# Ledger of designs, part 24: peptides against a protein of PDB entry 2KNC

Target 1, 74 residues: chain A of PDB entry 2KNC
Amino acid sequence: KGPDILVVLLSVMGAILLIGLAALLIWKLLITIHDRKEFAKFEEERARAKWDTANNPLYKEATSTFTNITYRGT

## One batch from the design tools (peptide; made by RFdiffusion4, then SolubleMPNN)

Design b2_p13_7_s2 (from b2_p13_7, 10 letters changed)
Fold by OpenDDE base, seed 3:
Structure b2_p13_7_s2 (fold): chain B 74 residues (1-74), chain A 13 residues (1-13)
Amino acid sequence: as target 1 above (74 residues)
Amino acid sequence: LDEVLALALALIQ
């Protein structure tokens, strides 16, 4: 049976589409992994910056817990 | 690459 030219054409088209789809999936995966690592780093840097700000004696969180001395818990 | 070549050879046959 000679090569079915239609099968060859469809296989080449299918291969090109699969390579294109695979490249897009790899690209999306790499971006997603990069983005997750960058976000984790940014959250760590924000947590450190918040800690450094909390230890800055100039940023007294004025969490004055006003104990309402008039609250006689009955 | 080798799988694509094997598939191409299988289609020619």
Scores: peptide ipSAE 0.032, ipTM 0.602, DockQ to the pose 0.067
Fold by OpenDDE base, seed 2:
Structure b2_p13_7_s2 (fold): chain B 74 residues (1-74), chain A 13 residues (1-13)
Amino acid sequence: as target 1 above (74 residues)
Amino acid sequence: LDEVLALALALIQ
């Protein structure tokens, strides 16, 4: 049986498509891992900045609680 | 790549 030229063409096309798909999946995976690490770092830096601000002796809360001595709850 | 080339060559024989 001579070489099935159709099988060769389909196998090469299939291999190119699989390599292309694998490359796109690897690329997307690398980006997704990178973005998750960067987002986690950003949230850690934001949390650290919030804690540093909370420990700032110049920071005064905008809200203060006053006990109304004339308030007798009915 | 080499496996695909080897397969292509094997299918041509």
Scores: peptide ipSAE 0.041, ipTM 0.656, DockQ to the pose 0.064
Fold by OpenDDE base, seed 5:
Parts: C-alpha cells; structure tokens; sequence
Structure b2_p13_7_s2 (fold): chain B 74 residues (1-74), chain A 13 residues (1-13)
C-alpha cells in the first residue's frame, strides 16, 4: 500500500503546528520567568530605597503620630 | 514521538 499522501500531508502539517506551538510556549515561559525575576529585583530595590529614605536622619516625616498611652477613650 | 514513529512505520508498509 503506497503512502497515503493525505496522511503524509496531515502529519507534516500537524508536526509544523506542534513545533510552532511548542516554540511559542517555550518563548512565553522564558519571558515570564525573566519578567518575574526582573520585577522581584525592582520591588526589592524600591523597598530598600523606601527603607533608606525612612532611616535617613535628615528625613522628617511631616506627620508625627504620638500614641498617648494614657488616652482612655472616654 | 511514539505516534510519529508509529505513523512513519505505517507509511513504509
């Protein structure tokens, strides 16, 4: 029985589609891992910059909250 | 992979 030309064509088309889909999934995975690592570093740097600003002895908060320990909410 | 191999073998018969 000679090779079914239709089966050959469909198998080649299916293989091309699967390779294309696999390449897109790998690409999406690599980008997603990269972006998450970069975003985590950026958030860590922003957190450090906020802590450094808060610990700067020249930074006076515009609002000083005094908790009155003797305030009995009467 | 096994399906592609099975298909390739089926195409040779």
Amino acid sequence: as target 1 above (74 residues)
Amino acid sequence: LDEVLALALALIQ
Scores: peptide ipSAE 0.032, ipTM 0.589, DockQ to the pose 0.046
Fold by OpenDDE base, seed 4:
Structure b2_p13_7_s2 (fold): chain B 74 residues (1-74), chain A 13 residues (1-13)
Amino acid sequence: as target 1 above (74 residues)
Amino acid sequence: LDEVLALALALIQ
């Protein structure tokens, strides 16, 4: 049976499209994994910065509590 | 890849 030129052309076109789609999926997967790892590092650094702030002896809370000396609680 | 190669070989016979 001679090669069906139409079947060969359609198979080559289909293979190129599948390779292109697979490459885009791999690319998107790699970016998504990279971004999730970078975001996890950023949240870890942010968590560490919060711990360092809690242990910083120079940290003064922005909230000042004033006792009203004229308030005789009934 | 192997299925595409197998298909290509089957089309040449």
Scores: peptide ipSAE 0.036, ipTM 0.619, DockQ to the pose 0.066

Design b2_p13_7_s3 (from b2_p13_7, 10 letters changed)
Fold by OpenDDE base, seed 4:
Structure b2_p13_7_s3 (fold): chain B 74 residues (1-74), chain A 13 residues (1-13)
Amino acid sequence: as target 1 above (74 residues)
Amino acid sequence: LEEVLKLALELIL
């Protein structure tokens, strides 16, 4: 019994649709992984730059603790 | 995967 021409046509159409959908999913996955890696790198670089700024020797904390040696607690 | 390949082969033969 030769393959039903309708079954062959529908199977080929279904295969093309599945390949197209799979390609779109792979593409979206690759972009999402790329964007997450790039974002993680930017957040690491930003965190490092923030630490370097926090170690700026010109930064004076607004709060200074003074020990009053002359305080007699009476 | 093998079952899908067997079904595809059975549809083509």
Scores: peptide ipSAE 0.025, ipTM 0.567, DockQ to the pose 0.044
Fold by OpenDDE base, seed 1:
Structure b2_p13_7_s3 (fold): chain B 74 residues (1-74), chain A 13 residues (1-13)
Amino acid sequence: as target 1 above (74 residues)
Amino acid sequence: LEEVLKLALELIL
């Protein structure tokens, strides 16, 4: 059975496509893991900054409770 | 790479 030139051509094309697809999947996975680690670090730093702001005695909450002294509870 | 080379060898024999 001579080498079916079509089978060799299709196998080489299939191998190149599979290697290309695998490389793209690995690249996307590495980026996704990197971005998740950086995002987790950013959320931790943001959480720390929020805790430090909450413990700052100079932080006046922008929430002024206006007690309406004219509200006679009926 | 080695598996692709082995498959290519199995297709030529």
Scores: peptide ipSAE 0.035, ipTM 0.638, DockQ to the pose 0.071
Fold by OpenDDE base, seed 3:
Structure b2_p13_7_s3 (fold): chain B 74 residues (1-74), chain A 13 residues (1-13)
Amino acid sequence: as target 1 above (74 residues)
Amino acid sequence: LEEVLKLALELIL
């Protein structure tokens, strides 16, 4: 008895859907891994730029914190 | 995959 035509059609349709879903999941996973690597590089470059700015002898911080020794908080 | 492809070919021939 050959396989039921309906069972074979449903199995082929199911296989195509599963392959499509698997391809989308793999694609999303690859993008997510790429984006995480790019974000890690961006945070490293940002940390380096901040460090280079802090070591620049011409950089004056726009905000200086002064402790007023005469200020007793009321 | 090969088994599903083989079953699909045996249905069309």
Scores: peptide ipSAE 0.035, ipTM 0.652, DockQ to the pose 0.065
Fold by OpenDDE base, seed 5:
Structure b2_p13_7_s3 (fold): chain B 74 residues (1-74), chain A 13 residues (1-13)
Amino acid sequence: as target 1 above (74 residues)
Amino acid sequence: LEEVLKLALELIL
């Protein structure tokens, strides 16, 4: 059975496609893991910055208690 | 890689 030149060509093409697909999957996985770690760090830093801002005595809570002058409590 | 090379060799022999 002579080497089916077609089978060799299809196997080489299939191997290149599988390597390309594997590289894309690895790349997407690395980005997804990176983005999740970066987002988790960003939320932690944002939480810390909010705590530091809440402990800053210069930030009076801008709780403008708008006393609605028309609200006579029943 | 080696299995693909072995399969290619078995297809050529």
Scores: peptide ipSAE 0.032, ipTM 0.635, DockQ to the pose 0.064

Design b2_p13_7_s4 (from b2_p13_7, 11 letters changed)
Fold by OpenDDE base, seed 3:
Structure b2_p13_7_s4 (fold): chain B 74 residues (1-74), chain A 13 residues (1-13)
Amino acid sequence: as target 1 above (74 residues)
Amino acid sequence: LLAVLQLALELIS
């Protein structure tokens, strides 16, 4: 049975589309893994910097607790 | 690419 040219064309087109899609998925996966690792590193470095700042005797806490004197809790 | 070429050859044969 001679090759069905239509089947060949559709298979080639499908293969190109699948390769393109696979490449995009791999690329997205690599970026997502990279970004998660980089973000985790940045959050660790930020947590460390906050700890180092909290141990500085010259550090003044930015958070002030104000008690509302007019709040009579019912 | 080689696998696609092989598949194309198998479909043409």
Scores: peptide ipSAE 0.059, ipTM 0.724, DockQ to the pose 0.076
Fold by OpenDDE base, seed 5:
Structure b2_p13_7_s4 (fold): chain B 74 residues (1-74), chain A 13 residues (1-13)
Amino acid sequence: as target 1 above (74 residues)
Amino acid sequence: LLAVLQLALELIS
């Protein structure tokens, strides 16, 4: 039985669509992994910069909160 | 790709 031309055409179209979808999924996965790694590095650098600013001996906090341990709230 | 080639060969045979 010769190949049904419709079956061959639909199979080729389906294969092209599946390859295209697979390529898009791989591309999206690679970008998502890349962006997450870059974002994690950026947030780590930003966190370090914030800690360095907070630990800067030249930084004077505008407010000093003193907890009076003897305050009984009477 | 191999599965698509096998399927294509089965459809042509």
Scores: peptide ipSAE 0.052, ipTM 0.707, DockQ to the pose 0.057
Fold by OpenDDE base, seed 4:
Structure b2_p13_7_s4 (fold): chain B 74 residues (1-74), chain A 13 residues (1-13)
Amino acid sequence: as target 1 above (74 residues)
Amino acid sequence: LLAVLQLALELIS
């Protein structure tokens, strides 16, 4: 069967589109994996900072409680 | 890529 020029052109166009789509999917997958690893690292660093704050004897709470000596509770 | 090349060869044969 002689080459159908239309079939060849459509197959080449389809192949280019599929390769482009596959490249975009691979790119998005790589970014998503990278971002999840970075996010997991940030959550681990945040967890460590909370533990360090809890165990640091120099940490003073930013809040101070004052008793109003003029408040005679009814 | 190889499958696309094979398909292209089958379409021109």
Scores: peptide ipSAE 0.058, ipTM 0.719, DockQ to the pose 0.070
Fold by OpenDDE base, seed 2:
Structure b2_p13_7_s4 (fold): chain B 74 residues (1-74), chain A 13 residues (1-13)
Amino acid sequence: as target 1 above (74 residues)
Amino acid sequence: LLAVLQLALELIS
C-alpha cells in the first residue's frame, strides 16, 4: 500500500506535540524541584536565625510569668 | 528525535 499521506502528517504533528509537551513538563518539573529546594533552604536559614536570636545574651523576653502565691481565687 | 525520523521514514515506505 502506498504511503498514507494523512497518517504521515498526523504522526508528525502528534510527534511534535508530544515533544513540545514533554519539554514543557521537564521544564516545569525542574522549576518545581528548584523552588522546593530553595524554599527548604530559606526555611532552614530562617530557623537558624531564630535559634541564633534565642541564644543572644542581649535577648529579653517581652513577657514574664509570675506565680502570685497570695492569689486566693475569689 | 532519531526515533521519530525513523518512524516517519517507515510510514513513508
Scores: peptide ipSAE 0.062, ipTM 0.733, DockQ to the pose 0.065

Design b2_p13_8_s1 (from b2_p13_8, 12 letters changed)
Fold by OpenDDE base, seed 3:
Structure b2_p13_8_s1 (fold): chain B 74 residues (1-74), chain A 13 residues (1-13)
Amino acid sequence: as target 1 above (74 residues)
Amino acid sequence: LLLLALQLLLELL
């Protein structure tokens, strides 16, 4: 009993759709993993650049806050 | 995975 021609056509069409969907999911997964790694590096570099700006040994803050231990705020 | 899918398709033919 050969397979019904309709079952063969539907199985081939279903297989093509599943392969196409699987390829799109794999592609999206690869991009998402790449983007997460790049974003993590970008946030690390941005954090480092902020720390380097804050620790510039040539930058003396024009204002130093001294806590006057004798000042009891009324 | 692709080989298993091809094998299952061949068993359905």
Scores: peptide ipSAE 0.027, ipTM 0.605, DockQ to the pose 0.162
Fold by OpenDDE base, seed 1:
Structure b2_p13_8_s1 (fold): chain B 74 residues (1-74), chain A 13 residues (1-13)
Amino acid sequence: as target 1 above (74 residues)
Amino acid sequence: LLLLALQLLLELL
């Protein structure tokens, strides 16, 4: 029984498909890990920048609360 | 790993 040329062809095709799928999964995993690390850093930097912006000494809130000292509630 | 996979493919042939 010579090796069934069909079994050889199917095994080679299957191996190529599995290698291709594995390469795509590894590539997607590497990108996903990279992107999550970069996004976490970006969100931390953005959070720090928001804290610094909230403490801008030039920002006067448009809302001035005047306590009316003459309001003695009857 | 690739050499081992190629060797197993050659042993199947």
Scores: peptide ipSAE 0.027, ipTM 0.617, DockQ to the pose 0.166
Fold by OpenDDE base, seed 4:
Formats: structure tokens, sequence, C-alpha cells
Structure b2_p13_8_s1 (fold): chain B 74 residues (1-74), chain A 13 residues (1-13)
């Protein structure tokens, strides 16, 4: 007895749906990995730029501590 | 899972 034509049709439909779902999951995974790598690179470049800005020789802190060496506390 | 699905599909055909 050949396979029930209804069972073959349902299995082919199920296989197409599973392949479609698998392709969407792979696509979403690839995008998510790509975006995380790009974001990590962006945060690393931003961190480096912040370090270069913190070492800006033109940046004078608004607060300077002066030790008055002539202060003899009586 | 994919190998099992392929095997079930092959056994059905």
Amino acid sequence: as target 1 above (74 residues)
Amino acid sequence: LLLLALQLLLELL
C-alpha cells in the first residue's frame, strides 16, 4: 500500500515550515552575532577615544589642589 | 532533530 497521500502532503508541508523556521532562526542568529560584534567594536573604539580625551594635554581640571608650604599652623 | 526528521521523511516516502 503506497504512503497515504494525505500523510505525504502533511509531511511535505511540515518539512517546508521547519526549513522556513530554521532559516529564520539562522538568519536571526547571524544578525544577533554580527550586531554584538559590531557593538563590542564600537564600545572598544569609544573607550579608546575616551582614554585619548582623558589624556588631552589641553584639559585642565577645574579643581587644582595647592599645598601651601608656607603655612605654619600655629 | 534534523536527522531524525529527515529519516522519518525518508521512511515515509
Scores: peptide ipSAE 0.027, ipTM 0.608, DockQ to the pose 0.108
Fold by OpenDDE base, seed 5:
Parts: structure tokens; sequence; C-alpha cells
Structure b2_p13_8_s1 (fold): chain B 74 residues (1-74), chain A 13 residues (1-13)
């Protein structure tokens, strides 16, 4: 039985589409892994910068907690 | 998947 030319054409077209889809999935996966690693570093650096700001000896918290010793909570 | 697709293509030819 000679190869059905239509089935060969459809199989080649399907293979090209599958390769294209696989390449897009690999690309998306690589970006997603990269972005998660970069975002984790950014959040770590931001956390460190917040800690450095909180430990800045020039930073007086605008909130002074006065413990009112006369306030007996009823 | 690609190897299976290639095998099916070869069996069809």
Amino acid sequence: as target 1 above (74 residues)
Amino acid sequence: LLLLALQLLLELL
C-alpha cells in the first residue's frame, strides 16, 4: 500500500505543530523558572533593605508607644 | 513523544 499522501502531509503538519508547541512550552517553563528565581532574589533584597532601614540609627519611628501606666483597663 | 511520532511516521511510509 503506497503511503497515503494525505496522511503523510497531515502527519508532517502535525509533527511541525507539536515541535512548535513543545518549543513554546519549554520557553514558557524556562521563563517561569527564571522569573521565580529573580523574584525570590528581589524579595530577599527588599527584605534586607527594609531591615537596614529599620536598623538605621537615624530612623526614629514616627510612632512613639507611650504606655499609659494610669490606664487600668476596666 | 517525538520518537514515537517519528516511529509512527516511518511505519506509515
Scores: peptide ipSAE 0.029, ipTM 0.625, DockQ to the pose 0.128

Design b2_p13_8_s2 (from b2_p13_8, 11 letters changed)
Fold by OpenDDE base, seed 1:
Structure b2_p13_8_s2 (fold): chain B 74 residues (1-74), chain A 13 residues (1-13)
Amino acid sequence: as target 1 above (74 residues)
Amino acid sequence: LLLLALLLAQLLL
């Protein structure tokens, strides 16, 4: 009995769909890995820049508390 | 892909 023509057609259609789905999954995985590596590099560079700014001896906090020694609350 | 090619080959024989 030759292969059922309907089974061959359905298997070829299923194969094309599986290849298409596999290609989309691989593509999504590659993008996700790329974006995660690039984002991790960006966060590392941002962390380094924050550490360098925090250790800048010229950086004065925008908030300076001046205690007015002459302020005796009435 | 290789497993799919083997399955298709077995279906065509």
Scores: peptide ipSAE 0.034, ipTM 0.641, DockQ to the pose 0.178
Fold by OpenDDE base, seed 3:
Structure b2_p13_8_s2 (fold): chain B 74 residues (1-74), chain A 13 residues (1-13)
Amino acid sequence: as target 1 above (74 residues)
Amino acid sequence: LLLLALLLAQLLL
């Protein structure tokens, strides 16, 4: 039985589509892993930068809560 | 992937 030319044609078309889909899935997986690693690094660097700012003895918090002792809330 | 492609090629011949 010679290979049905239609089956060969459909198999080649299906193979091209599957290779294209596989390449897109691999690409999406690689960028998703990269993005998650980069985001985790940025959150760590941001947490460290906040810690360094909080421990700077030159950093006076701009918010001094002055309790006005003369304000008797009516 | 190559093994799967070879297996599919053998099923079509």
Scores: peptide ipSAE 0.029, ipTM 0.613, DockQ to the pose 0.191
Fold by OpenDDE base, seed 4:
Structure b2_p13_8_s2 (fold): chain B 74 residues (1-74), chain A 13 residues (1-13)
Amino acid sequence: as target 1 above (74 residues)
Amino acid sequence: LLLLALLLAQLLL
């Protein structure tokens, strides 16, 4: 029995839609993997910047503790 | 995709 022309047309339309959807999913997956790698790099750079700030000789704590030498605790 | 290609091949034979 020759292929039903309607079944062939619907199968071709369905195949085009599935290929389009698959291409969008692959594209989204590639972007998501790229963005996660970039985010991991930014978190590593932020971690390094915190270590550099802890060792920055120009960082003066805004809080100075003054011991009152005249405070004789009762 | 392979299952779809097989299904299409079975419809064309």
Scores: peptide ipSAE 0.032, ipTM 0.633, DockQ to the pose 0.126
Fold by OpenDDE base, seed 5:
Order: C-alpha cells, then sequence, then structure tokens
Structure b2_p13_8_s2 (fold): chain B 74 residues (1-74), chain A 13 residues (1-13)
C-alpha cells in the first residue's frame, strides 16, 4: 500500500514544526544558562563592591552607636 | 525525530 500522500504531508509538516520547536528550546536554554551565569557573576561583583565600600577605612558611618555600658536606665 | 524517521521509512517500504 503506497504511503498515503496526506500522511506523508502531515508527517513532513510535523517534522518541520518539531525541528523549529527544538531549535527554539535549545536557543532559550542556552540563553537562560548564559544569563544566569552572567547575573550570578554580576551579583557577586556587586556584593563584593558593597562589602569593599563598607570596609573602606575612609568610610565613616554617619551614625556611630556608642552603647554606654554605664547607662543603667534607672 | 529518529522515531519519526523510522515511521516514515516503514511507511515508504
Amino acid sequence: as target 1 above (74 residues)
Amino acid sequence: LLLLALLLAQLLL
């Protein structure tokens, strides 16, 4: 029984759609992995820059809280 | 894709 021309046509159309979908999924996966790695590095660098600014010996906190150990609130 | 190619090959024989 020769292949039904309709079945061949539908299978070829389905194959093209599946290849297109697979290509989009691979592309999206690669971008998502790339962006997450870049964002993680950026947040690490930003965190480090914040810590380096907080530990800058030239940065005097505008508020020094002196806990007076002699203040017994009577 | 491989399963589809096998199905197509079986349909063409």
Scores: peptide ipSAE 0.033, ipTM 0.636, DockQ to the pose 0.094

Design b2_p13_8_s3 (from b2_p13_8, 11 letters changed)
Fold by OpenDDE base, seed 1:
Structure b2_p13_8_s3 (fold): chain B 74 residues (1-74), chain A 13 residues (1-13)
Amino acid sequence: as target 1 above (74 residues)
Amino acid sequence: ILLEALKKLLELL
């Protein structure tokens, strides 16, 4: 039986759809891995910048703890 | 790879 032209057309359409879907999944996976690596680097750089800011002698914390010298807790 | 997959598809048809 000669190749059923309908089977050939449906197989080609199915192959194109599967390749397109696979390409989209690979693209999304690559972006997701890239973004996670970049975000991890950004959080590391931000953590280092916070440590450097905490060591800045010009940084006065907005919270002043007043020790009440008259509070003798009974 | 892709050409061999296409050949196998043609052999099935």
Scores: peptide ipSAE 0.034, ipTM 0.654, DockQ to the pose 0.153
Fold by OpenDDE base, seed 5:
Structure b2_p13_8_s3 (fold): chain B 74 residues (1-74), chain A 13 residues (1-13)
Amino acid sequence: as target 1 above (74 residues)
Amino acid sequence: ILLEALKKLLELL
């Protein structure tokens, strides 16, 4: 009995769907790995920039201690 | 895996 033409069509459709799903999963995996590596690199560069700024003798702390002249703490 | 799937598809044809 030759292959049922319906079974052949359904198998081809199923194969295309599986390839498409596999491609989407690979794409999502690659993006997720890329984004995690890029974020880790960004946080490392930000940490280095903060350390370099803290060692810059021109960096005045933006913490203006506003002494409230009206606050006499008991 | 892929080769066996292709072989089964060919056996179906």
Scores: peptide ipSAE 0.033, ipTM 0.647, DockQ to the pose 0.209
Fold by OpenDDE base, seed 2:
Structure b2_p13_8_s3 (fold): chain B 74 residues (1-74), chain A 13 residues (1-13)
Amino acid sequence: as target 1 above (74 residues)
Amino acid sequence: ILLEALKKLLELL
């Protein structure tokens, strides 16, 4: 009894669909891991730039708090 | 690889 032509066709179609789906999932996973690593690197570079700005002796904070000592005498 | 997997599947059916 030769293999049922319908069973062979359905098995080949199912195998192609499963391989296609697996390839798409692997591709999506690789992109998602890449994007997360690139975003983490960008946030690290941004954090370093903020630290370099904070260590710049030319950087003056826009806010200065002055305690008026004269206000303790009324 | 894929062609051998298909051949093995055809031999099993």
Scores: peptide ipSAE 0.044, ipTM 0.698, DockQ to the pose 0.163
Fold by OpenDDE base, seed 4:
Structure b2_p13_8_s3 (fold): chain B 74 residues (1-74), chain A 13 residues (1-13)
Amino acid sequence: as target 1 above (74 residues)
Amino acid sequence: ILLEALKKLLELL
């Protein structure tokens, strides 16, 4: 009994759709993994730059504590 | 599952 031509056509169409969907899912997965790795590197570099800024001898704190040694609490 | 679906498809060809 030869393959039903309609069944063969529907199976080929279904296979093309599944391959197309699989390719889109793989593509989206690869992009998502790439973007997460790039973002993780960017956040690591930003964290390092923040530490280097905190150790910058030119950084002046906005608050300065002055002890008034002449204050007599009387 | 996928391999069994592929076998059934190949039996249908």
Scores: peptide ipSAE 0.031, ipTM 0.622, DockQ to the pose 0.102

Design b2_p13_8_s4 (from b2_p13_8, 12 letters changed)
Fold by OpenDDE base, seed 5:
Structure b2_p13_8_s4 (fold): chain B 74 residues (1-74), chain A 13 residues (1-13)
Amino acid sequence: as target 1 above (74 residues)
Amino acid sequence: LLLKALLELLKLL
């Protein structure tokens, strides 16, 4: 029984499709892991930058208490 | 591995 040429063609086509699908899944997985890691790093850096801004002695809270010069409390 | 499996499948046909 010679190699069923149809079975050979279908097996080669199936192998190419499985390799292509596996490559796309690996690529999507790598991007998804990268994006989550980059976002987590960005939120950590943003949290640290907020702590550094809160400890910056140059950041006087711009609570300008406008004492209205005209408000003599009755 | 996959290439060997493909070559073995091709020998069984």
Scores: peptide ipSAE 0.031, ipTM 0.621, DockQ to the pose 0.145
Fold by OpenDDE base, seed 4:
Structure b2_p13_8_s4 (fold): chain B 74 residues (1-74), chain A 13 residues (1-13)
Amino acid sequence: as target 1 above (74 residues)
Amino acid sequence: LLLKALLELLKLL
């Protein structure tokens, strides 16, 4: 009994759909992993740049604490 | 694995 032509056609159609879906899932996974790695690198570089900016020797805090040595608390 | 299973299924047709 040869394979039922309908079963063969449906199995081939199902296989094509599954391969297509698998390819889309793999593609989405690769992009998501790539984007997360690039974003993590960007946030690390931004964090380093923020630390370097925080150590900017030209930045004077607007608040300076002066200890008045002449204040005799009487 | 999945490709081998598909090829085995195709041999049963």
Scores: peptide ipSAE 0.030, ipTM 0.611, DockQ to the pose 0.122
Fold by OpenDDE base, seed 1:
Structure b2_p13_8_s4 (fold): chain B 74 residues (1-74), chain A 13 residues (1-13)
Amino acid sequence: as target 1 above (74 residues)
Amino acid sequence: LLLKALLELLKLL
């Protein structure tokens, strides 16, 4: 039985499609891992910057608590 | 590498 030219053609097409799909999946996985690592670093840097901003001695909270010393709760 | 793998697959058919 000579190699069924149709089976050879379909196997080559299938192999190209599988390699292409595998390459796209690997590429997407690498990008997703890279982006998650960069995003985690960005969120850590943003968290640190938010803590440093909260300790800014120039930041006066707009909320002044006036303790009314005359309020003897009787 | 890919060409050798394709040639091996063609030998199995």
Scores: peptide ipSAE 0.034, ipTM 0.639, DockQ to the pose 0.157
Fold by OpenDDE base, seed 3:
Structure b2_p13_8_s4 (fold): chain B 74 residues (1-74), chain A 13 residues (1-13)
Amino acid sequence: as target 1 above (74 residues)
Amino acid sequence: LLLKALLELLKLL
């Protein structure tokens, strides 16, 4: 008995929808992995730039905190 | 994976 034409049509439609959904999920997964790798690089570069600024021998902090040993807070 | 899924779909036909 050949397959019911309705079962064949519904199976083909279901297969197309599943392929489309799978393609969207794969695309979203690839983007999410890419974005996480780019964000990790950005945080590493930002951390490095902060370290380079802190180790710059020409950078004198504009504010030096001196503890006045004679200041007993009233 | 896709080839196996296509072969299983073909068996329903």
Scores: peptide ipSAE 0.030, ipTM 0.614, DockQ to the pose 0.192

## One batch from the design tools (peptide; made by RFdiffusion4, then SolubleMPNN)

Design b2_p14_1_s1 (from b2_p14_1, 12 letters changed)
Fold by OpenDDE base, seed 4:
Structure b2_p14_1_s1 (fold): chain B 74 residues (1-74), chain A 14 residues (1-14)
Amino acid sequence: as target 1 above (74 residues)
Amino acid sequence: LLLELLLALLLSLL
């Protein structure tokens, strides 16, 4: 029985679609893993920067409490 | 693996 040309065409078309879908899933997975690693690194660097800001002797709090020494409460 | 399975399926239909 010669190969049913329709079965061959449908199998090749199904193959191309499955390869394309697999490539897109692999690509999306790689990006998602990359982005999660980059985000985790960014949050670690941000956590370190908060600790360094708390210990930075050059960090002047934007809030200066000015005690007016001339306020004698009458 | 998937490509080999697909090629084997194609060859089994010839």
Scores: peptide ipSAE 0.043, ipTM 0.678, DockQ to the pose 0.305
Fold by OpenDDE base, seed 3:
Structure b2_p14_1_s1 (fold): chain B 74 residues (1-74), chain A 14 residues (1-14)
Amino acid sequence: as target 1 above (74 residues)
Amino acid sequence: LLLELLLALLLSLL
């Protein structure tokens, strides 16, 4: 029985669609993994920058608690 | 690999 031309055409179309879908899924997966790794690095760098600011000897806290010894709370 | 799988699939349907 000669190859059913309809079966061949539908199989080729199905294969192209499956390859296209697989490529899109792989691409989306790679981007999602990349973005998560980049975001994790960004949060680590931001955390380090916050620690470096806290250890900066030139950084004085904007709030200083002064006990006014003369204030008797009357 | 993908081309070989596609060719093998095509040949299995002939």
Scores: peptide ipSAE 0.042, ipTM 0.672, DockQ to the pose 0.378
Fold by OpenDDE base, seed 5:
Formats: structure tokens, sequence, C-alpha cells
Structure b2_p14_1_s1 (fold): chain B 74 residues (1-74), chain A 14 residues (1-14)
């Protein structure tokens, strides 16, 4: 029997769909890996910058504890 | 590999 034109058409359509799905899965995987690495690097850099800011001799804590001399703690 | 498999499948249907 000659090639069933319907079987050929469905096989080509199925192959295109599988290639498209594979490309989308690879794309999503690459983005997900990239974003996780970039976020981890960003959090490390932010943690380091916070340590450098804490060691800045010009950094005064925004919290000043004023001891109210009139506060007799009961 | 995948292209060869697809081509082999296409040729097997002919």
Amino acid sequence: as target 1 above (74 residues)
Amino acid sequence: LLLELLLALLLSLL
C-alpha cells in the first residue's frame, strides 16, 4: 500500500509538536537555572554589601536608645 | 539522531 497520506501528515504534525514542546521545555529549564543562579548571586552580593555597610565607621544605627532619666521603672 | 529517526520513520512509511 502506498504511504497513507493521513499517517504521513499526522506523523509530521506530531514531530513538529514534539520539537516545539522540547524547545519550550529546554527554554524553560535554561531560564529557571539562570534565574536561580542569578538570584543566589544577588543574595550573596547583598549579604556582602550589608556586612561592608555594618563595618562602615560612618554608619550610625538609626536606633538611638534615649534613657529617659525620669523613667523610674516600677 | 532525532532527525535521522524522523527521516527513517518517514522513509519507512513510504
Scores: peptide ipSAE 0.039, ipTM 0.664, DockQ to the pose 0.344
Fold by OpenDDE base, seed 1:
Structure b2_p14_1_s1 (fold): chain B 74 residues (1-74), chain A 14 residues (1-14)
Amino acid sequence: as target 1 above (74 residues)
Amino acid sequence: LLLELLLALLLSLL
């Protein structure tokens, strides 16, 4: 029985759709892995920058604790 | 590889 032209057409269409979907999934996976690695680096750099900013010698806390040495706790 | 698999699939339907 000669090749069923309908089966050939449907198989080619199905293969193109599967390749397209696979390519989109691979693309999405690659960008998601890339973005997660960059975001992890960004959060690490941001954490380091936050620690360095906490040691800014120009940052005076709004709260100054004065130890009153004259306060003899009776 | 992918083109060969597609060609093999097409040839299996002939």
Scores: peptide ipSAE 0.043, ipTM 0.680, DockQ to the pose 0.286

